Peptides against a protein of PDB entry 5EG6. Designs and how they scored, part 36

Target 1, 151 residues: chain A of PDB entry 5EG6
Amino acid sequence: RLRSQTVSTRYLHVEGGNFHASSQQWGAFYIHLLDDDESEGEEFTVRDGYIHYGQTVKLVCSVTGMALPRLIIRKVDKQTALLDADDPVSQLHKCAFYLKDTERMYLCLSQERIIQFQATPCPKEQNKEMINDGASWTIISTDKAEYTFYE

## One batch from the design tools (peptide; made by RFdiffusion4, then SolubleMPNN)

Design b1_p14_7_s3 (from b1_p14_7, 5 letters changed)
Fold by OpenDDE base, seed 2:
Structure b1_p14_7_s3 (fold): chain B 151 residues (1-151), chain A 14 residues (1-14)
Amino acid sequence: as target 1 above (151 residues)
Amino acid sequence: PKLKSGEVPSWLPK
């Protein structure tokens, strides 16, 4: 097992419905693949390989070392997040980040702040949730991250 | 290209 630990002992958390992170910090996050049954914590077991939609991920700020709670990365179709897509995440795809174990809460950029946005169920399509434009993210580039790991 | 664990992706909002 390869375990990774956040640099900071603090997590990015919702306070007043907002995350304390800028768009620049968001762009500097590591993305780590986790097992679906991985618990929340400062130390977590990371997996290698290509990330697929529907999988659990951890985002860790490369600047501060702060981490967001566990997320499920979901595919986006227009203004909807797909709940059952499982193909590999690719550049130029649109993604949404569902906060795991919440009631349809997604990461959203509002002005210059990252906030939590609650998606609306799609009445006609059970496999979709309605999100706003700020909760839809496009992958434009990827760089290899260098991080400390423990076996 | 596919997104891989351990990378630093850049994101743009819609």
Scores: peptide ipSAE 0.408, ipTM 0.845, DockQ to the pose 0.030
Fold by OpenDDE base, seed 5:
Structure b1_p14_7_s3 (fold): chain B 151 residues (1-151), chain A 14 residues (1-14)
Amino acid sequence: as target 1 above (151 residues)
Amino acid sequence: PKLKSGEVPSWLPK
């Protein structure tokens, strides 16, 4: 079981908030796999294994232990997030982070800040949502590290 | 390479 400080979602919309995540800080986050039914909180149970699209994940700062709310990692195809992809997440893939239990809110990089961006439904393709370029992330490398906030 | 739980991935925006 991990213990971290969960960042309030209000800081993801307010430029003058207490929490600011830049592209530099983003690279220092652990990604933890959770059960689909795991509740939101500062304490959560992490699972081992390869992460697949559609699964629930937690991003935890490797330095401070601060965590973002639960996310669903989704595969990106061009300018759309796929809602039904379930293959393993791989290096050089493009992905998006959906804020779980929101109305199509995705993490987005804007002017070196992480904000929430609302995706637009795709009328012709129900399994896709339209996102902007800032909400699409490419995995360029991975590193393994031990989490120090485990209890 | 596949992404595994507990790793620290590096990200770039599209």
Scores: peptide ipSAE 0.434, ipTM 0.868, DockQ to the pose 0.029
Fold by OpenDDE base, seed 4:
Structure b1_p14_7_s3 (fold): chain B 151 residues (1-151), chain A 14 residues (1-14)
Amino acid sequence: as target 1 above (151 residues)
Amino acid sequence: PKLKSGEVPSWLPK
């Protein structure tokens, strides 16, 4: 298990139904693969292996160790998040981070803040949701993360 | 290259 402090209201600002976190206060993020049935918490079991779209992940701040809520990493096509893509996440792909068990809430960079942004359903394509540019991220490189693991 | 659990990816906004 990985013990990480989950992001709470002590460190997040809530405005207009969205939470805000300073992007400048967060360094690089560890990305950890979780089981689909993993519960939310500060202690969670991480899986090894390549991450696929549609899977549940945890983003952990490399500086503070604080973690965002469970996310589903989704593939992005133009300005839409794909709901049913399941291929491996690769460098140079565009992706979005859906807040698990929410109504289409995605992580979004707005100015210098990380916020939640509600995607709009695609009326003609049930397997897609429309996101804004701030909710789309391109993977340009990766490095190995170091963290404390407990059995 | 594929993204692997435990890595630290670098992200650029769209």
Scores: peptide ipSAE 0.397, ipTM 0.854, DockQ to the pose 0.028
Fold by OpenDDE base, seed 1:
Structure b1_p14_7_s3 (fold): chain B 151 residues (1-151), chain A 14 residues (1-14)
Amino acid sequence: as target 1 above (151 residues)
Amino acid sequence: PKLKSGEVPSWLPK
């Protein structure tokens, strides 16, 4: 298991039901693959392997150890997030982070803040929903880090 | 390259 502090008032705060955080206060994030049925908590069991779109992940700040709530990483096509893509996530791909168990809430960079942005359904494309530019992320590079487990 | 669990990716917004 990996133990990490989830959302707190240190760098994240709740405003109007949304989470806000200063991106300048966060370091690089570990990305951990979880099982689809993993429960939310400060302690979670991570899986090994390549991450695929549609899977549940945890982002953990490498500096503070703070973690965001469970996310589903989704593939992005232009201005839309794809709901049913399941291919492996690769560098230079565009992706979005859906807040699990929310009504289409995605992580979004606005100025120096990380906020939640509510995507709009695509009426004629049920497998897509519209996101803004700040909710679309491109993987530039990856670093390997030592993996720590707590039993 | 594919993204693996446990890695530290760098991100840019669109």
Scores: peptide ipSAE 0.391, ipTM 0.851, DockQ to the pose 0.029

Design b1_p14_7_s4 (from b1_p14_7, 6 letters changed)
Fold by OpenDDE base, seed 3:
Structure b1_p14_7_s4 (fold): chain B 151 residues (1-151), chain A 14 residues (1-14)
Amino acid sequence: as target 1 above (151 residues)
Amino acid sequence: MQLLSGEVPSFLPK
């Protein structure tokens, strides 16, 4: 059974020195690949290559240069973040951003705020963590467009 | 769902 569904979208952007999400505003970001052992800081060394799930990245606003803390980009399956996925990051596929050195904290949209949301461990599936919809992100091109999804 | 703009680049400048 396949069904087409148009979803409501919000765009991550930086405004007033903070990260926000809006259905009307749009910001472009660089996703920088880092070494797994890269320390936290405003200055960081960027690695070359394709970004894979499980790798450490920096999300930087293309305009202001404002950056989030180091993140691990993880593949999302339904409402779960996959902890061991390592294939190349797929554009338009759901992903989650784990905040490094936290207890299962993920980048999350709550109302119009960007917050940390604590994922729930999956007792029977150690390679998965339960996240909410607000912690599920889709990477798309810089074009402001809506997409149709199938289920 | 929320969207993040920008393609995943292969090679990024420092």
Scores: peptide ipSAE 0.032, ipTM 0.581, DockQ to the pose 0.049
Fold by OpenDDE base, seed 4:
Structure b1_p14_7_s4 (fold): chain B 151 residues (1-151), chain A 14 residues (1-14)
Amino acid sequence: as target 1 above (151 residues)
Amino acid sequence: MQLLSGEVPSFLPK
């Protein structure tokens, strides 16, 4: 289970006031649980407790304090994001970050840059959206940074 | 708990 805490990601880091991606560098971020009705802004209220899929979170750079817009963390099954999963987030398992209040836009790594990627609806599975590999992320707690990712 | 970030981008590049 994942709580509001400091986490590390292999590809996401902040340099020079911008979000960058790297296959070799690690960035440390706070992942914060928000209320579902929390508004967008630089100031926000953090909830305590375990983070569940489908909930709203904030990713904040532990060094610079730079934050991404509100995200909904979603469970990933292969190359699909699950829209109705609500179980506790599992560390070391793939997840996707939906940009809240967008049309299926997800946080995505593309050619060493962080971009938005628009997911495609699954015609035969209404509870899923198709994402690319760059939109699939793995969260590792700071004390487990030696984990090796497998495809 | 109230947190204030230094910068919050409104959007990411596509």
Scores: peptide ipSAE 0.025, ipTM 0.542, DockQ to the pose 0.077
Fold by OpenDDE base, seed 5:
Structure b1_p14_7_s4 (fold): chain B 151 residues (1-151), chain A 14 residues (1-14)
Amino acid sequence: as target 1 above (151 residues)
Amino acid sequence: MQLLSGEVPSFLPK
C-alpha cells in the first residue's frame, strides 16, 4: 500500500447543475470513448473497444446527462501523470483526467469542489508531469460498487 | 482517495 495524502474518500457527484465531490453521495457516470479528433459538443461519436491511456473520453452523469469537457485519461505513477502510456486502462490503477486543449490542466478534487489543477512539468522526465493527490482518481464500475481498492 | 463510479461502454480491464 502506498501512502496517500487524502484521508477521506470522496466521490464525484452532480448536484445543482454542478460537478462536485461528496463524502456521502456518489454519482454514476458513463465514460465514453471518443476519437482523438472529436470536437467538443453535446453530440459526439462513441467508440467501442478497450479504453487505453492517452485516449479521449467523455464523462456523462447517468442521471442528469451533464457532461464534463473532453478529457484524456492518463496513467498515474505515484503523483505523476504519464504522458506516453498507452496500455489498457485498469480499474486497479490510478488515473488522471487531463482537460483536453489546456495547459496541463487536470480534473482535481479540492475539499468538496471539483477544480482544475495545473500539473508541473518534470524537467528530467519529459514523459511525466507532476500532479497532486486530488488529481488522482480510481475508477469503479457500477457493478463493482463494493470493490475494495488497495494503494 | 477519489472514486469515480460509472458504466463504461468500452471494456475496462480489472
Scores: peptide ipSAE 0.032, ipTM 0.599, DockQ to the pose 0.041
Fold by OpenDDE base, seed 2:
Structure b1_p14_7_s4 (fold): chain B 151 residues (1-151), chain A 14 residues (1-14)
Amino acid sequence: as target 1 above (151 residues)
Amino acid sequence: MQLLSGEVPSFLPK
């Protein structure tokens, strides 16, 4: 029995047609699993099932419908994004969002803004890219109920 | 807890 509680004063939020980090407002996002060969666009076909690291996803604001570009959700190990992890995504672990088809660009918090941060290749480990703290995200449920997590 | 496609989570930075 384990409660993974990460306290943060900021939430990913959409306001005025922009993505930003808010101290008081939080955005709820639909996370849609896409096929690996799904093209970029406002219209897309979603897949069912549990999301695994390495898969392509779309984040869509549940209120405004505004969406980020296609992302690859990756597992995080300390300050690195893992490129070859493929296990199911768990709320117990931090994740990173690689912007698909970019040069190592990741969704990142910088002060109160959401930006793209370019990860640096890890010279010692080919399966890792170095990211900053702002590019590491914690997934939280919109359900107000407390959850018990198991390994 | 595993994440299901279509689920509605929120995200916090590290």
Scores: peptide ipSAE 0.402, ipTM 0.876, DockQ to the pose 0.035

Design b1_p14_8_s1 (from b1_p14_8, 4 letters changed)
Fold by OpenDDE base, seed 5:
Structure b1_p14_8_s1 (fold): chain B 151 residues (1-151), chain A 14 residues (1-14)
Amino acid sequence: as target 1 above (151 residues)
Amino acid sequence: MLKSGPVPVYKAKF
């Protein structure tokens, strides 16, 4: 059975041709590391290696093949996204997905909907942007997901 | 560390 399922936890999921957030089901996604100059809408070339904060990624549903626009994965510190962090992404740690080539738009969870949230510049810290809690995500590997959320 | 590949992405609010 599915364990650790609570109302306070929602998972990115694809259903009916749309991205949404489900408290009942989680989707498995391919997170592909892209080159920084990879264009949207093209057959993208996947880079090998460990993903670092600040790099461009593609989230692709493993079942439907549907993909979100190019994202820049950013490190999260409380309710701020770090703009210049470049260390390797740590699984199970908070991260944010900046929609590439937007004005501070981040992938955000609002109830059961996936929306774009515009971050606010942090006047005190130029290397940070203020995000909300809904824009903070946690990434886990497939094997860890099965181990953690299923009995 | 996170490698390119299949991963679930979720939000937890406690």
Scores: peptide ipSAE 0.271, ipTM 0.789, DockQ to the pose 0.034
Fold by OpenDDE base, seed 4:
Structure b1_p14_8_s1 (fold): chain B 151 residues (1-151), chain A 14 residues (1-14)
Amino acid sequence: as target 1 above (151 residues)
Amino acid sequence: MLKSGPVPVYKAKF
């Protein structure tokens, strides 16, 4: 007989000047939509509107102002990131954050650390890259976060 | 749909 499966959650958080994954604390972040041709920098032009997969975004800590490099938000299907999906991003659905202008590097959770993980090409499916579970994230609204914590 | 602005991001393991 198999044991009951346990569920755990970790949250993106800033502590001690570093991004990390906390099981108890979550940070509030701005996800800023950028132009596709926006350059890397601490100052950037933010676009208003709904975010679509394939678009460039900046994740900025609301408290500290610390930011990750420019990311392309990609749709996730199981353990693969979709390269050509462009529909609107759905909250509570899995997504991946490709580090823009890298060789298939994705934002990844490894235990309590935030690292870069290199995805593997999917030879059988040209529109997909293979990622690990740590590179799959879920975006939720503030009220949904409260539900996760307190309801 | 997700709009540009403040959101929390988390990782869930089942």
Scores: peptide ipSAE 0.255, ipTM 0.783, DockQ to the pose 0.034; fails the geometry check
Fold by OpenDDE base, seed 3:
Structure b1_p14_8_s1 (fold): chain B 151 residues (1-151), chain A 14 residues (1-14)
Amino acid sequence: as target 1 above (151 residues)
Amino acid sequence: MLKSGPVPVYKAKF
């Protein structure tokens, strides 16, 4: 069932040359699809098309141009990140951003800070990693930034 | 579906 729900939100934002989380200000970002073999760097080749879970992406601030390291966008199921999901990313659905080439490090919100949080292996399911709530994000289009959430 | 391009990214707590 779908229901309307008011949620507390913190938005990824760039301020003073740093990524942070704001309850009042939100940044618009380019989410760029990359090739799986794309190297880390300030310059990268962007692919067109629909983004699927498991693919490599770059988040770039539309104002400052500041970017996070390469991320793998992963589907979230409750408190777990799915390692093998490959369906198209849906707006308003939870996702996680794995920092590529790390030991289970995920982009995480901790109060007003953006940190890396290390997921733990799921003992019973090899295709899942346990994340905290801070590592769960939602993506929507800019014209929907103030919309009510439905679940 | 999410297309490569500009989007806001936020944390939602239900």
Scores: peptide ipSAE 0.295, ipTM 0.806, DockQ to the pose 0.035
Fold by OpenDDE base, seed 2:
Structure b1_p14_8_s1 (fold): chain B 151 residues (1-151), chain A 14 residues (1-14)
Amino acid sequence: as target 1 above (151 residues)
Amino acid sequence: MLKSGPVPVYKAKF
């Protein structure tokens, strides 16, 4: 496993049967595109193709098989998640993971823990929700994992 | 672009 070069960067990782944020080790995950009407469960049908913002995905640990609930991947603009973006997902750009069928709950990093954080509606922009920095993630392929992350 | 499938990806937070 790749070790982090900076203390300020944390990686999604599975340890002891739980998701956590590691400063030393990163987890390798499968990202599976699902149909919008796919139900929650350990068994699911995977679609082929390039993932677009607004689509439903499953993150599965390649080592342990542990999976997060169904997520909607959303584009991030500064400290907001965009609700109507539908262009192809860009690697190395910030994104957010909305937990499907929740009240604006997003996958969030809080120090060493992975939690759910409730976004706040943007009063003046209906297509945006306010998220904290911990809910902003960067995704890269494993062949690019040697690069340092920059904000 | 990010492709669905069995290709492992790496996810991080700054």
Scores: peptide ipSAE 0.286, ipTM 0.824, DockQ to the pose 0.037

Design b1_p14_8_s2 (from b1_p14_8, 7 letters changed)
Fold by OpenDDE base, seed 3:
Structure b1_p14_8_s2 (fold): chain B 151 residues (1-151), chain A 14 residues (1-14)
Amino acid sequence: as target 1 above (151 residues)
Amino acid sequence: MLLSGDVPVWKAKF
């Protein structure tokens, strides 16, 4: 028996000084490429170039200027984050955001909250970590997002 | 491709 499935879509948003996930509102974020040795702080040096998986990035709200901690953007394959992928980031494809200098903590959606989720190592695949669905994100341009919204 | 600094990113879970 075939059933229609309702897919819940949530968007990263900044409101009230906090990052959260909204079903109606979405924020536009700048993604800034950083050097791998860049320290954490409110001020950071931005590099030019195409974003590649494995690189250190900062997500900054275009409206409020609020930023998440330094992240490593990682390629997602099914339910795993790839640790050694280094090709250019593909928009509309799933990605994960590892919180730099943590024990496998990833940016995760839980209800309306943005939390950290600890990935589980893959014993047989050392280049992968198991993440949950909440830690898998899709990044698209604003214009593409508008197009998708009206489908 | 995604460029540093000048491309606003819309992040969503589908």
Scores: peptide ipSAE 0.320, ipTM 0.829, DockQ to the pose 0.036
Fold by OpenDDE base, seed 5:
Structure b1_p14_8_s2 (fold): chain B 151 residues (1-151), chain A 14 residues (1-14)
Amino acid sequence: as target 1 above (151 residues)
Amino acid sequence: MLLSGDVPVWKAKF
């Protein structure tokens, strides 16, 4: 798997019915907390409350309504995803999105494409999986994004 | 902190 590439910034975006990563455009996505036993589907029951690492979430485009599959939001430590972190998710901190019920597949940016990246087990630390930079996402507010966009 | 129903933007660096 690719571990090093030219440094650039991209935003999660929906265009032409597909998720992609844009350097110019960004999307605002609803993040919905789900029950751990919630099944996959376009229709789902959301829970209230602050989102913690390790919980199941759905990302839904605020414009198109398109949604990604169920994700487990995980804390990122350097280039590793933490498997057992359960503290509250905070803005401006890095996170990773594990595709639920997959073999270590994470939502990943590859150039302008959104792909699934298979994390590698960390041999020394069982509570960590090695990811690449493209699988490390930073959550920012809309106002922050606007500021950055117009900067 | 992130609340269920929030509408954030997701940025990635590669």
Scores: peptide ipSAE 0.511, ipTM 0.907, DockQ to the pose 0.036
Fold by OpenDDE base, seed 1:
Structure b1_p14_8_s2 (fold): chain B 151 residues (1-151), chain A 14 residues (1-14)
Amino acid sequence: as target 1 above (151 residues)
Amino acid sequence: MLLSGDVPVWKAKF
């Protein structure tokens, strides 16, 4: 079912030097593709091309320049993050952002805060990690001033 | 498809 913007929707936003989640304000972010061996830092080498699941990315606020640490964008299937998916990222599909070089930490929405959530290994499925709903994100292009989504 | 660095995006949870 097609639905317009709802009050339950939260947007990633930067304010006061911090990342937070807002129901009213949203930020535009550059998503930069990096090499898998790129080191952490303010300066980084950006790769060109379409982003695939499993690749390393940097999210940078277009206004403030604030950036999150290196992330691995992963495909989401319900409440699980897929570890071995490598197809092109779909903007309409849910994705998860694994904090690179952490113990299964994912970018997570908790009320108005952006936190790290530790995923739980799937005992029966080595290629999956269990995440909560707050760790599932949808990336939408800013050229869509008014967003309509399927419910 | 999502292109590196070219198109600004905003992330939503709903």
Scores: peptide ipSAE 0.305, ipTM 0.822, DockQ to the pose 0.037
Fold by OpenDDE base, seed 4:
Parts: structure tokens; sequence; C-alpha cells
Structure b1_p14_8_s2 (fold): chain B 151 residues (1-151), chain A 14 residues (1-14)
């Protein structure tokens, strides 16, 4: 009889002015769509519309206002990030957050820390990069009231 | 579908 695989789960959260991954607490984050040519900064121009894979986004903590750098949201297939996917982002899909203008750096969970993890090029497919499980994110809910913890 | 301005909670596994 096969035993179920043990899965560890953590949530993106802001604590003490820092982003971290918590098993007990979680935050709700605004996801803002940006223009592809938007520059990095505390102030940015937000555009309306449905978010598609490959587009530039900004994640902002709804409580503290803390923001991550500009990210490109990419579709995930198993343990690979797809570089050319451009369909609308679905809540049923896993996502990866590429740090814009880096060498394959992705937003990654490592223990309780949020770090940058460098993806490895996929040798067989040029349109894919290999990521670890910590770099794969899933939308749990868009209901802020249910899952936001205050410090 | 995810709309600009939505406020999701993000979860990572493994």
Amino acid sequence: as target 1 above (151 residues)
Amino acid sequence: MLLSGDVPVWKAKF
C-alpha cells in the first residue's frame, strides 16, 4: 500500500518589514498589472485588465504596503516555468514569479525565507526553465478577510 | 481569471 506523500505548505507573508514564508500566517497581496516598459520604483502606473502569463506584475501587501520588485508571472508545468505562455492566469494553475531583468531568478520559498532562486535552462526545450517546488505558487483565495493576519 | 487589482493569497508547496 502506497503512503501519501508528505507536503509542506507555506504562505507569502510580511512580518517585521520583511517578506517571509509562514506556515501559520498569511497575507493578501494586491496584484497590479504593469506595462512591459514600466520602470522599477515605489510608484508605478497600474493598468486594468485580466492578467496573462508573461506580463509584468507588482505584488503589494494589502496591510503593510510592502512591495516586491517587478515580476513576470509565468505559467508552471510540473517543475518547469514556461517562457512563452501568454494565456490568462487561472486560479487553478500554478504560477512562478520571475524577477524581471535577472538571469532566471525566481521568487522562491526556502524554509521560512523568501529568496531568489536561479532556474536552470531546460536542455531539451528552449521555452522552459527548470524550477524547484519552492518557486511554484498557487492562488488559495482572493478573499482578504478570510486569510489576512495582522501583526 | 485573475484581474489586475485582485487581492489573492499565495501559497507555496513542498
Scores: peptide ipSAE 0.452, ipTM 0.885, DockQ to the pose 0.035

Design b1_p14_8_s3 (from b1_p14_8, 6 letters changed)
Fold by OpenDDE base, seed 4:
Structure b1_p14_8_s3 (fold): chain B 151 residues (1-151), chain A 14 residues (1-14)
Amino acid sequence: as target 1 above (151 residues)
Amino acid sequence: SLLSGPVPVWKAKF
């Protein structure tokens, strides 16, 4: 017998100059594809095209312009982040945001706060890192007209 | 597939 499960949703949001996770408010972001060799900074060159796992991205709040550090978007398999996946990002699948040039730090939701969570190496597979559910995100793309942008 | 551009980012919490 299958039972339905109650699931709550939290959205990445910017308020008071900080990133947080809200169940009531959601932020619209630009996900910018960057070159792998793009340096960190307020100024960056944006690439066009489909985003693939393993690529470097920049998340920028469309309202405030506040941005997270450079991230590598990684494919998620259950509670593991895949290090070598390079297929196009699927909006139907969960993903993880590795903070570029860190020791396995991932963007993570903890209660209402956005923190960095350090993944642990997967004992069985060198191409995977173990993350928690808080580090698993979903990105959906909808018509631009449905979102408010102030950029 | 995900294009570079505007998106919402969210997660499900059980």
Scores: peptide ipSAE 0.440, ipTM 0.880, DockQ to the pose 0.033
Fold by OpenDDE base, seed 3:
Structure b1_p14_8_s3 (fold): chain B 151 residues (1-151), chain A 14 residues (1-14)
Amino acid sequence: as target 1 above (151 residues)
Amino acid sequence: SLLSGPVPVWKAKF
C-alpha cells in the first residue's frame, strides 16, 4: 500500500494591520539582524551579515512596515528549541522565534492566526525547551527561492 | 547561510 502525503504550506502575511498565516498569500518581509543590546522600538540599528542562531532579529513587512517584537531566532531539533546554538541559520531548516524578554514565548501558527505559544522547559536538558509544531518556521532568502508577494 | 535582508517566512504542515 503506497501512501502519499500532501504538504500544506502557510506563509507569514500581514493583512488589516495584523500578522496572520495564509495558504494563498505571500508576505514580503525583511529580517533585520540587531545587536543583542538593541532596545525595542520602531527605529533600530540593523547589522549586516549572516544571521546566527541565538541572535536578535526583527521581522518587518516590506509593504506596510508592520513589525513583530524583537525575536531571538533559535535552532529547532524535532520539537525542541535549542537555547545555546549559535551557528549560521540554515536555509530551508526549521527554526523558532522566541519573543525576547518573555517567559518562553514563541511565535506560533494556530490555524490562520499568529499567536504566542509558551514553551515547556526540558527538566533534564537545560539547553532545550519543548515547542509545538506550530512554532516551527522556515526562512528562505530571496536569492535562494522564488520571492513574490501575493495579495 | 541566511543573510539579513528580504525573506519569506513559511510553515509546512503535513
Scores: peptide ipSAE 0.426, ipTM 0.874, DockQ to the pose 0.034
Fold by OpenDDE base, seed 1:
Structure b1_p14_8_s3 (fold): chain B 151 residues (1-151), chain A 14 residues (1-14)
Amino acid sequence: as target 1 above (151 residues)
Amino acid sequence: SLLSGPVPVWKAKF
């Protein structure tokens, strides 16, 4: 199934020493897979291999070198982040970036700003947290960026 | 599957 035409697109971008969301400029980032035990810092040990949900990653701007804090990449189901998913990350699925060692804080797009959004626990499902649409991201390899995606 | 490496991160509304 061919996806409908995009109404709006926002890209994670670094400008003026800050992360922001641009409709015109997309940033090239390195997503670095880290060990679960890796500490926060400017220097870190990178692991090779396929990224799985639940793993720790670093997003580093390829141009400026600016990095976000350590993130846990989580699978998204509708408007919820799954806490226990561990399958390989699919480029066709939305994902969420939990800021590691926070109280349910997720990387979130709000208009042109990148903010932290606090997810709400799901009362009925302990393995899920409720996120907003701004906290749902698509992450793809650069060689796939020009492709049209199908459901 | 997604490998570590260069990626864009974005959100699209349909």
Scores: peptide ipSAE 0.448, ipTM 0.879, DockQ to the pose 0.035
Fold by OpenDDE base, seed 2:
Structure b1_p14_8_s3 (fold): chain B 151 residues (1-151), chain A 14 residues (1-14)
Amino acid sequence: as target 1 above (151 residues)
Amino acid sequence: SLLSGPVPVWKAKF
């Protein structure tokens, strides 16, 4: 099974109505699977099942209810986001969150701020986009009963 | 794997 190598960790957190990254405070988020044709909005229909790379998801703060825009969760290989991966999401493996219907914009940590980072097309491989380290995330379930390891 | 639904997850950057 895959394992992440975490040296310094910052957590996605909602404070004062804004998303930011904190070294001390962490936010618990619900991740909801959406249909590919689901429209952007405050209300959305959640699909059941295991989330796969390439699928559309919503991240919702469990405390405030604040949500990010629709995201496509993508597999990460080194410093590239894979555009065609569709296997089940590995919680311990790096992933990237593409902001749906944007020009290669990804959810990114910059210092203590959460920003959008524009990925660069990979000239050698059309199925990859180059991202920075700040656009790579690790997801850990707070409920270990729901935590499944894949090889 | 990640299961869709109201199960809180941590999002972390290293």
Scores: peptide ipSAE 0.229, ipTM 0.811, DockQ to the pose 0.038

